# Peptides against a protein of PDB entry 4N78: the designs that were tried, part 1

Scores and structures below are computed, not measured.

Target 1, 186 residues: chain A of PDB entry 4N78
Amino acid sequence: HFQVICRLLGYQGIAVVMEELLKVVKSLLQGTILQYVKTLMEVMPKICRLPRHEYGSPGILEFFHHQLKDIVEYAELKTVCFQNLREVGNAILFCLLIEQSLSLEEVCDLLHAAPFQNILPRVHVKEGERLDAKMKRLESKYAPLHLVPLIERLGTPQQIAIAREGDLLTKERLCCGLSMFEVILT
Target 2, 155 residues: chain B of PDB entry 4N78
Amino acid sequence: MAELQMLLEEEIPGGRRALFDSYTNLERVADYCENNYIQSADKQRALEETKAYTTQSLASVAYLINTLANNVLQMLDIQASQLRRMESSINHISQTVDIHKEKVARREIGILTTNKNTSRTHKIIAPANLERPVRYIRKPIDYTILDDIGHGVKW
Structure headers, positions and changes below count from the first letter of each chain, unless a header shows other numbers.
Peptide ipSAE is a variant of ipSAE made for these designs: the mean of its two directions, with the distance scale d0 fixed at 1.0 Angstrom where the peptide's residues are scored. Compare it only between designs on the same protein; published cut-offs may not carry over.
The geometry check fails a fold that doesn't show the stated peptide or that is severely misdrawn somewhere.

## One batch from the design tools (peptide; made by RFdiffusion4, then SolubleMPNN; aimed at target 1 L174, target 2 I109 T113; its pose is not in this set)

Design b1_p20_6_s4
Fold by OpenDDE base, seed 1:
Structure b1_p20_6_s4 (fold): chain B 186 residues (1-186), chain C 155 residues (1-155), chain A 20 residues (1-20)
Amino acid sequence: as target 1 above (186 residues)
Amino acid sequence: as target 2 above (155 residues)
Amino acid sequence: SLELLEELERLLELLDKLYN
């Protein structure tokens, strides 16, 4: 599903969605959640001492339950605050999954473009074969597929310019060093 | 363009007119040959003359048709070439626009990105100044990062 | 073009008649 979303939205659509999600998250965090946190801080016991171990686990639990009774019974926490936190969590998760899916799509694009861009995979050298000879053979095999040199030889100046720009755009991907998710966490 | 215009305005209409005139002339030739044969005391000479006129007329018509046909074909070829050029131009513009849109999109999404900090320290360092546009640092694409993604063909 | 062909055919027919 996320892969399809990435394909449909493209970079621009993803950017818009991410921006809107960030706004929503910010609004939730700075608004409702912050207010509830402040309220919770006000109702929190000022002094919560560890009860004596002599009361045993049930007694200790009952003690803390009593101390936190007002918080536990605060119905709005369950209905509103936790729901907002869930929404924030979902938004974060969505952003993560979108980024991952986008990265996969970009990798696929890079892999598909590689033969046309003089990007050769690392060839596993079998025992007894020279790496240089294999690489040279591969280079020779894929040389006719190099798009930019081909267009530079046969194309018009305008076509060459477009080919170069397209090549650059194809090579430059977010997955190569950029993270959106880190921005969201920040 | 000048050649196409000449074909459309002069050569093809001229060829059509010539063909029409040829029809009128052929009718006259036919009438002449018929009358000449009837009136001539030397039927053999009249026959040879008719044969000559017929051959000439056929050759003339064939030439006119061929010329006209070639001009029409040439016109169509020029028009086809013009259409192809227009298509190429449109495609070029479209590609230029698409590239531009892609660049804009990448800038927009780039603003939402930070450099992957390889530092293992999970310190959520709150970016101090939210306001600094994350400078798109063109780092050379290290494709080795992709080595771990996907079923690497173990060659 | 059709009329032209008809006239050419007439000439050819005339020739044929004259040869026979």
Scores: peptide ipSAE 0.040, ipTM 0.631, DockQ to the pose 0.002
OpenDDE base, seeds 2, 3, 4, 5: peptide ipSAE 0.033, 0.039, 0.039, 0.033; ipTM 0.648, 0.636, 0.641, 0.645; seeds 2, 5 fail the geometry check

Design b1_p20_7_s3
Fold by OpenDDE base, seed 3:
Order: C-alpha cells, then structure tokens, then sequence
Structure b1_p20_7_s3 (fold): chain B 186 residues (1-186), chain C 155 residues (1-155), chain A 20 residues (1-20)
C-alpha cells in the first residue's frame, strides 16, 4: 500500500502529506498532550521509592499500580490522551513507512537507469579472468545505450539540455543521503 | 508553406479537373474512333488509327494520374513534416514543464529532509539529582503478568 | 511519359497476341 501511495503522490504529494501530518502532530503535542502531561506531573506522587526487589516483578508492578491508581483511573487519560498519542504514533509510523517505500522506489529507478547512465555493476570475476577485460566488454556492450552521449551526438541543443537535466534528476535521489524521518523526529 | 498552398489550392485541384476533362475527352475519342471505323473503307487503317489514339489517350491519362499522385504524395509529406515539427515542439514544451515541476517537487520535499549523517546529538539531559545507584538485582520479569494490562495486540 | 507510352504499347501488343 505504501509503495502505491508513493507512486501515486510522487515527491510533491508526499511532501504535502508530510507537512500536514507534521502540523497535526504539532497541534496534538502542543495542545491536548501537553495539557495532560502537565496535569499528570501535578498529580504524580512526589515521593515514589523503588520497592525492594524482594517483592518480585508482580509485587513491584502492584506497588506502582497502587501509587498510580488515581492516574490510571483517570478516565480522560484513557479516552483522550492515549488516543492522541496513538494518532501521533500512527503519524510517525506512516512517515517512516512512506520514507522506506520511497527509498525502494528510488533504488529501483536508479537500477533501471544505470545501464543508460554508464553506471555498470561490478562484475563477479571468476578465477582466471581479468576484471579489466570483463569491464571493458561490458562497457562496450552498453555504450550504445548511454543516453546523454547519444543525444549529444544526434540531438538538438534543446534536446541535449533536457537530456542532461533528466539525467541529473534521475541520478539525484533522496535515498542517496537524505532522510525525512529524522526531520519528523526533531 | 508556399509550396503546400500551391499544391492544395492549385496543383491538386487542377490535376483533378484535368483528369475529369480527360474522361470526357476520352469518351469523345472513343466515339470518333467507332464512327471512323464504321465509315472508313480501309478498316485496317482505321484500326491502326484507333490503336494510336487509344495509346495516346492511355498515356495521357497515366501521366495525369501519375502527376496527381505525386502531388498528393508531396502534399502529404509536407504535412507530415509539419506535424512532426509541431509534435516535437509540443514534446519539448511538455518535457520542460515536467522537469520544472519535478524540480519544484523535489525542493518541496527537500525542505522536509535532513542529511542522514547528522549525528543524533541526543542531549542526554543528565538528571540533576544523581540518586545513588541502588543495586538493581535483575529478577527475571514474568511478562505474563502484563498480559492483562494494556490494549496490546493479542497474538 | 515516354516510358509509360512504351509500356502501354507493349501491353496492347500482348493483348493482341493473346487474342490470336
């Protein structure tokens, strides 16, 4: 689904969606969540000592449950605050998955364009074969597919300009060094 | 443009008219040949004359058709060339617009991106009160106790 | 034009030969 979304929206659509999600997240964080956090901080027990380890995990859990009973029983926390946190979480996950999907699409585009851009994969050299000879053969094989040189030889100045711009846009992708998710986390 | 106009307005219509006129003339020639053959005392001579007129008429028609056909072909070639030029121009504009749109889109999404190599300087805000490290003895946590706590996905 | 006339002439000659 996320791959389809990436294909459908493109860079522009993804940008718009991400911006809107960020606005929503910001509004949730600065609004309702912040208010609840402040309230929770006020009602938080001032003295909460770690129970003795001798009580075991169940006893420790029960201790904390007792200490936080008033907070846990706060109905608005469950219905409103946790819902908002879920929405924020979903937004973050959405952004992550979109970025991952976009990265996959970009890698595929790069791979598909590679033969036309004189980007050759490193060929596995069998024992006894010279890497240089294989690479030269590969270069010669794909030389006619090099788009920009071909257009430079046969095309009009306008076509050459477009081909160069297209080549550049094809080579430059977000997956090469940019992250959207890191921006969302900041 | 002048050549195409000449073909469309003068040469092709003129050729069509000439061909039509030739049709009417051929009918007259045929009538003449028939009458001449019937009335002539020398049938062999009349036949030879008819053959000559037939050959000439056919040659004339063939020439007219060929000329007209060539003119039509030339017209089509010129039109095809014009269409190709127009197509090329439209494609060029379209590609230019697409490239521009792509650049704009990339700028927009670029604003939402940062370099992956940015060291997460998590400012670990050290809690001011270093409470004394209480020796936490790790007892195995029985997570089954938490099965009833929370809205987690029950697998 | 001359070539067409020749071709027509040849064709007519062939038709006459086939009628014999």
Amino acid sequence: as target 1 above (186 residues)
Amino acid sequence: as target 2 above (155 residues)
Amino acid sequence: MEKIEELIKKALEKIEEEKK
Scores: peptide ipSAE 0.028, ipTM 0.681, DockQ to the pose 0.005
OpenDDE base, seeds 1, 2, 4, 5: peptide ipSAE 0.025, 0.027, 0.024, 0.030; ipTM 0.684, 0.686, 0.684, 0.686; seeds 1, 2, 4, 5 fail the geometry check

## One batch from the design tools (peptide; made by RFdiffusion4, then SolubleMPNN; aimed at target 1 L174; its pose is not in this set)

Design b1_p27_8_s4
Fold by OpenDDE base, seed 1:
Structure b1_p27_8_s4 (fold): chain B 186 residues (1-186), chain C 155 residues (1-155), chain A 27 residues (1-27)
Amino acid sequence: as target 1 above (186 residues)
Amino acid sequence: as target 2 above (155 residues)
Amino acid sequence: MRQFTENFIADNLRFIEEQLAAAAAAA
């Protein structure tokens, strides 16, 4: 599903969705969640000492239940605060999954473009074979596919400009060094 | 452009008119040949003359049709070339727009990104004073040290 | 070949026109 979303939205659509999600998350964190956290801090026991082990597990549980009674009975905590936290969590997960899916798509694009951009894969060399000879053969094999040099030789100035710009855009991808998820986490 | 205009406005219409005129002339030739054959005392000569006119007429019509056809084909080739040029221009504009849109999109999404922190492996700066490897003397863990810490059962 | 064909056709057309004109004058 996330792969399909990435393909359909592209960079522009993903940017818009991410911006809106960030706004929502910010609104939730600075508004409702912050308010509930402040309220919870006010009702939190100032001193919570560990009970003696002599009370056993049931007694210890009752002790903490008593200490946290005001929090447990706070109905809005369960209905509103936890729901908002789930929404924030879902937003974070969504961003992570979108970034992962986008990275996969970008890697695929880079791999597909590689033969046309004079990017050669690492060749496995068997024992006794010269790496240089294999690389030369590979270079010769893909030399006719080099798009930009081909267009520079045969194309119009406008075609050359478009080819160069397209080549640059193909090479420059987010997966090469950028992270959206890290921005969401700060 | 001038060649296409000449084909459209002069040569093709002219060729069509020539064919039409040829039709009317051929009708006159046919009438002449018929009358000549009827009136001539020498029917063989009249027939030979008719054959000659027929051959000439067929040749002339064939030429006119061929010329017109070639002009139409040439016109179509020029128009096809113009369409291809137009298509190329449209494609160029489309590609330019797409590249621009992509650049804008990348700027927008770029604002939402940060550089991937390559965890600089903090070079564990070995402390300058290599504390002499204290010979690990396995001292039995004295668990009694913890007997007085916490709420443990004092036996 | 093309020039020959064009000349041939031109000559034949001229001949037809001349013959038609002569016939019209005799008529």
Scores: peptide ipSAE 0.017, ipTM 0.685, DockQ to the pose 0.008
OpenDDE base, seeds 2, 3, 4, 5: peptide ipSAE 0.015, 0.006, 0.007, 0.016; ipTM 0.691, 0.680, 0.687, 0.688

## One batch from the design tools (peptide; aimed at target 1 C176)

Design b1_p28_3_s2 (made by RFdiffusion4, then SolubleMPNN; its pose is not in this set)
Fold by OpenDDE base, seed 3:
Structure b1_p28_3_s2 (fold): chain B 186 residues (1-186), chain C 155 residues (1-155), chain A 28 residues (1-28)
Amino acid sequence: as target 1 above (186 residues)
Amino acid sequence: as target 2 above (155 residues)
Amino acid sequence: MERVRSLLEEQVRLAQELLERAAAAAAA
């Protein structure tokens, strides 16, 4: 689903969605969640000491249930606050998964473009073969596919300009050094 | 431009008119040949004359047809060339627009990005027991895993 | 184009007719 979303929205659509999500998250955090947190802080027991271990896990749990009874019984906490937290969580996950999916797509694009941009993968060298010879052979094999030099030789000035710009756009991807998710977390 | 105009306005219409005129002329020639043969005392001579007129008429028509056909073909070639040029121009504009849109989109998304913090390789405090570095067996990257990812891949 | 085609077809027909008449005359 996320891959499809990335393909359908493209960079622009993703940007818009992310911006709107950030607005929503901000609104939830600064609004409803903050208010509930403040309220919860007010009703929180001032003194909640760790019970003795001798009570065992069940006894300790009952102790905390009793101490937090007012909080647990706060109906709006479950229906509203937790829902908002879920929404925030979903938004974060959405952003993460979109970035991951986008990165995969970008990597694929880079890989597909590589032969046309004189970016050759490291060839596996079998024992006894010279890496240099294989690389030269590979370079020679793909030399005719070098798009920009080819267009520079055969194309019109306008085509050359477009080819260069296209080449640059192809090489420059977010996955090369940029993170969207980190911005969302800040 | 001038050549195409000449073909459209002069040569092709002229050729069509010439063919139309040739139709009328051929009928006259046919009538003449028929009458001449009937009235002539020397049938052999009349026949030879008819053959000559027939050959001439056919040659003339063939020439007219060929000329017109060539002119039409030339016109079509010129038009095709013009269309190709127009297509090229449109494609150029389209590509320029696409590049521009892409740049704009990248700027927009770029605002939402930060540089990846290359995690400073925390000095991996080598655990005291150096597990023997498992020989990095270079597994060939199976690029087929990515075959289903990207533009043009049908799921 | 259709008009040109029609004219050409007509010319061919006439040429054929002329040839047929000539052939008939030659056979007589």
Scores: peptide ipSAE 0.019, ipTM 0.698, DockQ to the pose 0.013
OpenDDE base, seeds 1, 2, 4, 5: peptide ipSAE 0.018, 0.020, 0.015, 0.018; ipTM 0.703, 0.709, 0.707, 0.706; seeds 2, 5 fail the geometry check

Design b1_p28_4 (made by RFdiffusion4; failed a check: too like the target's own chain)
Pose (drawn by RFdiffusion4):
Structure b1_p28_4 (pose): chain A 186 residues (1-186), chain B 155 residues (1-155), chain P 28 residues (1-28)
Amino acid sequence: as target 1 above (186 residues)
Amino acid sequence: as target 2 above (155 residues)
Amino acid sequence: EEEEEEEEEEEEELKEEVVEKYAEKLKE
């Protein structure tokens, strides 16, 4: 699903959705969640020590039950507090997962562009062979596929300018050195 | 474009009217051969001149049509090339717009991004100078090696 | 199953190599 969502939205669609999810998280954190956090903070026990091991685990469980009774009995703890938090969590997971799908989408695009952009994988080296001397030979084999230099050789200035822009857009993807989840959290 | 204007404004309309002129001139020439036969004293001679005019009328109508047909074809060939060049220009404009729309979309998502500081190195990196193997040499106990440390006491 | 795991590892290495070469070209 995320894979399809990435393809259909593109960069502009994903960006707007992320910007809008930030507005939703802001609306919830500064809104209903904040209201209920302030309210439950008062219902909270002003102080609560962690009992020594001596009291034993059953007595510690009874102590936490009494100290946190009002939290345990709060009627809207699930239907509201947990619900709102779940929505915020899902919004964060969407941003993370959608970026991962976008990264996979970009890497595949780059794999298909490599033949037209003079990007060769490492080649096997037998005895008496140097990669320096061989990689250059392989580059000659795929020389007719190098798109930008061919258009600069036979193309019109208009075709050349358009080729340069398209070549730049093809080789520059977010997965080459950029990320978003960090900015989302910040 | 100059050859097209010449075809559309003069050579086609002109060669066309020259055809209409043939329409009117031939009906005159048909009457003249009938009149020249009637006035003719020599019926055989007047028939041979009618035949001459018939053959000449045929050669003329075929020439006028051929000339006009070549002009119409040249016009269509030129117009076909115009559409060829125009499509090429429209395609470039389209590619340019697509590049622009993409730049706008990338700029919009670029706000939500930062550098991912990732690097690549080796599993093991040996030091530039490996530790020299130091030979063992026996030396006595010396109770003076600490004399210069702090407030020593020499003996 | 082992062969399929090796092939997946090789595809991952290829993807990483391609991405690194694009990153180097972009730094230039």

Design b1_p28_4_s1 (made by RFdiffusion4, then SolubleMPNN; from b1_p28_4, 18 letters changed)
Fold by OpenDDE base, seed 4:
Structure b1_p28_4_s1 (fold): chain B 186 residues (1-186), chain C 155 residues (1-155), chain A 28 residues (1-28)
Amino acid sequence: as target 1 above (186 residues)
Amino acid sequence: as target 2 above (155 residues)
Amino acid sequence: SAAAAAAARRAAELAEEVVEQYRKELEE
């Protein structure tokens, strides 16, 4: 599904969706969630020391349950605050999955374009074969497919310019060094 | 352009008219030849004249058709060439627009991106030994680094 | 001789038919 979304939206569509999601997340965080957090901070025990380990895990749990009883019993946390947090979480996950899907699409595009851009795949050298010889063979094999040099020889100046720009755009992908998700997390 | 205009406005219409006129003329020639043969005292001469007129008429029609056909073909070739040039121009514009749109889109998404933190852990240990400039063997871009992206995501 | 005249007339008629066919093709 995410791959289809990426294909359908393209870079521009993804950007728009991501921007809107960021706005939603920001609104949720700065609005309802912040308000609840502030309220919770006010009602939080001022001093909550770690209970002695002698109480054991159940005792420690009960201790914290008692200390936080008023907070836990706050019904609006479950209904509103946690729901908003779920929405934020879903938005984050959506962004992550979109980025991953986009990266995959970009990689595929790069791979498909590689023969036309003088990018050779890693050659598995079998025992006894010289890497250099194999690479030369591959270069010779794909040389006729090199688009930019071909157009430079046969094309008009305008075509050459377009080919170069297209080549550059094809090579410059987000997956090569950029992350959207990191921005979302900040 | 002048040639195309001449073909469209003068040569082809003129050829068509000439062809239409030839139809009427052929009928007249036929009638003349028939009457001349019947009325002539020298039938052999009249027959030879009829043959000559027939040959001439057929040759004329053939010439007219050939000329017209060639003119039409020439017209079509010129038009086809013009269309090809126009198509090329349109394609160029379209490609330019597409590239521009793509650049805009990339700028828009680009503002939402940051550089991946390359963990500086691997100190590019400057190879101490100036290894001889190993012939720049274009190392294929290893895309396998990206193989880990998407693992576990059910599509 | 009459046959020759008839043949010439037929040739002319055939020529006219050809012209008419081309006329029709040009009108289409």
Scores: peptide ipSAE 0.023, ipTM 0.612, DockQ to the pose 0.005
OpenDDE base, seeds 1, 2, 3, 5: peptide ipSAE 0.021, 0.019, 0.023, 0.016; ipTM 0.619, 0.611, 0.614, 0.602; seeds 3, 5 fail the geometry check

Design b1_p28_4_s3 (made by RFdiffusion4, then SolubleMPNN; from b1_p28_4, 18 letters changed)
Fold by OpenDDE base, seed 3:
Structure b1_p28_4_s3 (fold): chain B 186 residues (1-186), chain C 155 residues (1-155), chain A 28 residues (1-28)
Amino acid sequence: as target 1 above (186 residues)
Amino acid sequence: as target 2 above (155 residues)
Amino acid sequence: AAAAAAARRRARELAEEVVEQYREELLK
């Protein structure tokens, strides 16, 4: 699903969606969530020590339940605050999954473009074959596919310019060194 | 441009008119040949003359058709070349626009990106002094208090 | 008859001109 979304929206659409999500998240965090957090901090017990493990899981749970009684009884916490937190969480997950999907798409594009850009994978050499000879053979095989040199030789100045720009745009992808998700966490 | 215009406005219409006129003339020549053969005392001479006119007429028509055909072909070639040039220009513009749109899109998404950094995991340090445990009073656990929290069934 | 004869002469002249033009073009 996220792959389809990435393909459908492209960079522009993804950017717009991400920006809007960030706005929503910011609004939720700085608004409702912050207010509830402040309120919760006021009702939070000043001292909440870890109970002894000897009390067992039920005893520990009861201890914390008692300590957090006022928080648990706060009805608006579940209906509003937790809902907003869920929305924030969903937004974060959405951003993560979109970035991952986009990265996969970009990698695929890079791989598809590689033969045309003189980017050759390291070939497995069978026993007895020289890596250098095999790579040279591979280079020679794909040499006619090198787009930019081909266009530089045969194309018009305008075509050359477009080819160079296209080549650059093809090579420069977010997956090579950029992360959107880190900004979102930021 | 001038050549195409000349072909479209002068040469091809002129050739068509010439061919049409030739048709009319051929009919007249045929009538002449027929009448000449009937009226001539020397039928052999009249026949040879008819053959000559027939050959001449065929050559004339062939020439007119060939000339017209060549002009039409030339016109089509010029038009095809013009269309190819136009296509090339449109493609160039289209590609330029696409590149521009892509650059804009990348700038926009780029603003939302940062360099991938490997986050150093900080070691969680446990506090040295365990706080004195509060004496736990065993009370029956009432889980009904949590009925309003989560997806629990309210009985 | 005279008009037909004149038309025939013109047709002949036209045909001869075209044949000559064709010959000239073939020689080029």
Scores: peptide ipSAE 0.023, ipTM 0.630, DockQ to the pose 0.004
OpenDDE base, seeds 1, 2, 4, 5: peptide ipSAE 0.022, 0.022, 0.022, 0.020; ipTM 0.631, 0.632, 0.625, 0.631; seed 5 fails the geometry check

Design b1_p28_4_s4 (made by RFdiffusion4, then SolubleMPNN; from b1_p28_4, 20 letters changed)
Fold by OpenDDE base, seed 1:
Formats: sequence, structure tokens, C-alpha cells
Structure b1_p28_4_s4 (fold): chain B 186 residues (1-186), chain C 155 residues (1-155), chain A 28 residues (1-28)
Amino acid sequence: as target 1 above (186 residues)
Amino acid sequence: as target 2 above (155 residues)
Amino acid sequence: SAAAAAAARRAQELADEIVEQYRRELEE
């Protein structure tokens, strides 16, 4: 599903969705969640002493339950605050999954474009074969597929410009060094 | 442009008119040949003249049709070339727009990205001196020391 | 092609001459 979404939206659509999600997350964090956190901090016991070990596990649990009674009984925390936290979590997960899917799509595009851009795969050299000879053979084999040089030789100035720009756009992908998810986590 | 216009406005219409006129003229020639054959005492001569006129008429019609056909073909070739040029122009504009849109999109998404910090795997230089794992003698934390500080609820 | 064009022109000229002769004969 995320792959389909990435293909459908493209870079522009993904950017728009991500921006809106970030706005929503920011709004939730700075608004409702912050207010609840402040309220919780106010109701938190200022001094929470460790109960004596003599009370046993049930007694200790009851002690902490009593100390946190006001927090546990705060109905709005459970209904509103936790729901907002879930929404934030879902937004983060969505961003992660979109980025992963986009990265896969970009890698596929790079792989498909590689033969046309003079990007040759590293050939596994069997023992005893000269790497240089194999590489030269591959270069000669794929030389006719080099799109930009071909267009530079045969194309109009306008076509050459478009080809160069297209080549640059094809080579420069987010997966090569950029992360959206890291920005979301900061 | 001038050639296409000349073909469309002058040559092809002119050729069509010429062909139509030739039909009328040939009908007149046919009538003449028929009358000449009927009225002539020398029917053999009249027949030979008719054959000559027929041959010439066929040649003229063939020429007119061929000329018109060639002009139409030339017109179509010019139009096809114009369409190809238009197509090329449209494609160029479309590609330019697409590239521009892509650049804008990439700028927009780029704002939402940061460089991947390749965490240099700091080779944890294992300190040469393996500090002998100080046998962590788990001294049991005697929690009884805190027994005197708490207000124990005397039940 | 040039020879064909020349032959076609001659044919047209001959056709025109025939039509002109016919016109003259109709006017007498």
C-alpha cells in the first residue's frame, strides 16, 4: 500500500502529506499533550518515599496505587491524552513507512537508469580473470546506451539541455544521503 | 509556408479546374470526331484522326491526374512535416514543465530532509588493558538502614 | 523524371493545339 501511495503522490504529494502531518503532530504536542503533561506534573506527588520492604509486593503496589490515585482516576488522561499520543505515534510510523517505500522506489529508479548513465555494476571476477579486461568489455557493451553523450552528439541544443537536466534529476535522489525520518525525530 | 499556401490555394484548385475543363473539352472533341466520321467520304482518314485525338486526350488526362496527384502528395508531406514539428514542440514544452515541477517538488521535500549522519563506527578501541572485570560483589543492598527514616504507619 | 515531365508538357501542348484547331473549325 505504501509503495502505491509513493508512486501515486510522487515527491510533491509526499512533501505535502509530510508537511501536514508535521503540523498536526506539532499541534498535538504543543497543545493538548503539553497541557496534560503540565497538569500531570502538578498532581504528581512531590515527595514519593519508597515504602518499607516489609509491606511485601502487594503492599508496595497498593502504596504506589494510592500515591498515583489522582493520576489514574483522571478520566481525561485516558480518553483524550492517550488518544492524541496514539495519533502522534501513528503519524511517526506513517512517515517512516513512506520514507522506506520511497527509498525503495528511488533505488529501483537508480538501478534502471544505471546502464544509461554509464554506471556499471561491479563484476564478480572469477579467479584468474583480469578485472580490467572484463570492465572494458562491459564498458564497450553498454557504451551505445549512454543517453546524454548520444543526445549531445545528435540532438538539438534544447534536447541536450533537457537530457542533462533529466540526467541530473535521475542521479540526485533522496536515498543517496537524505532522511526525512531523522527530521521528524528531532 | 509559401509553398503549402501555393499548393492549397493555387496549384490543387487549378489542377482540379483544369481536369474539369479537360472533360468538357474532350466531350467536344468526341463530338467532332463523331461528326467528322459521319460526314467524311474518307472514313479511313477520319478514323485515323480520331485515333490520334483519342491518344492525345488520354495523354492529357493522364498528365493532369498525375500532376494533381503529385501536388496532393506534396501537400500531405508538408502537412505531415508541420505536424511532426508541432508534436516536437509540444513534447519539448511538456518535458520542460515536468522538469520544472520535479525541481519544485524536490525543493519542497528537501526542506523536510536532513543529511544521513553516517555514524562513523567509532572503532571502540578496546582499551588494551582489559581491566579485569572487577568481580562486582553484589553487596546485598541492606534496605534496613532506611527503616528508621520513614514514618511507618503503625497500624 | 525530367524526361517524363517534358513528355507530359508536350502532350499537354498537343492537346491544347487540338482543342484550338477544333475551335477554329467550329468558327468557320
Scores: peptide ipSAE 0.020, ipTM 0.610, DockQ to the pose 0.004
OpenDDE base, seeds 2, 3, 4, 5: peptide ipSAE 0.019, 0.019, 0.018, 0.019; ipTM 0.610, 0.606, 0.608, 0.599

Design b1_p28_5_s3 (made by RFdiffusion4, then SolubleMPNN; its pose is not in this set)
Fold by OpenDDE base, seed 3:
Structure b1_p28_5_s3 (fold): chain B 186 residues (1-186), chain C 155 residues (1-155), chain A 28 residues (1-28)
Amino acid sequence: as target 1 above (186 residues)
Amino acid sequence: as target 2 above (155 residues)
Amino acid sequence: LTMEDILEALEETLKKLKELLELLEKLK
């Protein structure tokens, strides 16, 4: 589903969706959640010591549950604050999954374009074969497929310019070194 | 442009008129040959004359058809060339627009991106001071402070 | 002037040429 969404929206659509999600997340965090957090901090026990490890995980959980019982029982916290936190969480997950899907698409595009852009994979050299000779053969094999040089030789100046720009746009992908998710987390 | 205009306005219409005139002339020649053959005492001579006129007429028509056909073909070639040029121009504009749109889109999404940093795994340091469990005195929490937050019903 | 008009003129001319050829064959 996320792959389809990425294909349908493209870079522009994804950007718009992410921007709107960020606005929503920001509004939730700075608004309702912040107010609840401030209020909760005021009512929080001033002294909440870590229970002794001797109580084990169940005892520690019960201790914290007892300490926070009044807070957990607050109906508005569950209905409003936790719902908003869920929405924030869903937005973050959505952004992560979109980025992952987009990265996969970009990698596929790069792989498909590679033979046309003089990007050759490192060839596995069997024992006894010269790496250089094999690479030269591979380069020679794909040399006619180099799009930009081909168009530079046969194309009009306008076509050459478009080919170069297209080549650059094909090479410059987010997956090469950029992360959207890191920005969303900050 | 001038050549295409000449073909469309002068050469092709002229060729059509010439062909039409030739049609009219062929009918006259046919009638003449028929009458000449019937009236002539020397039928062999009349036949030879008819053959000569027929050959001449065929040659003339063939020439007119060939000329007209060549002019039409030339016209079509020029038009095809013009269409190809227009197509090339449209394609160029379309590609330029697409590239521009892509650049804009990439700028927009680029604002939402940062360089991938290999985050070093920070060790979570356990808090050093295990404070002694102080007896928790349950104080009732006054949640009325939250009544002004959100869609809370003011009672 | 449509291509159709040119074709019609050609067809008419061809018809007359055929008539002349038929006449020649009859005289033969």
Scores: peptide ipSAE 0.024, ipTM 0.623, DockQ to the pose 0.004
OpenDDE base, seeds 1, 2, 4, 5: peptide ipSAE 0.023, 0.023, 0.024, 0.024; ipTM 0.628, 0.621, 0.621, 0.617; seed 5 fails the geometry check

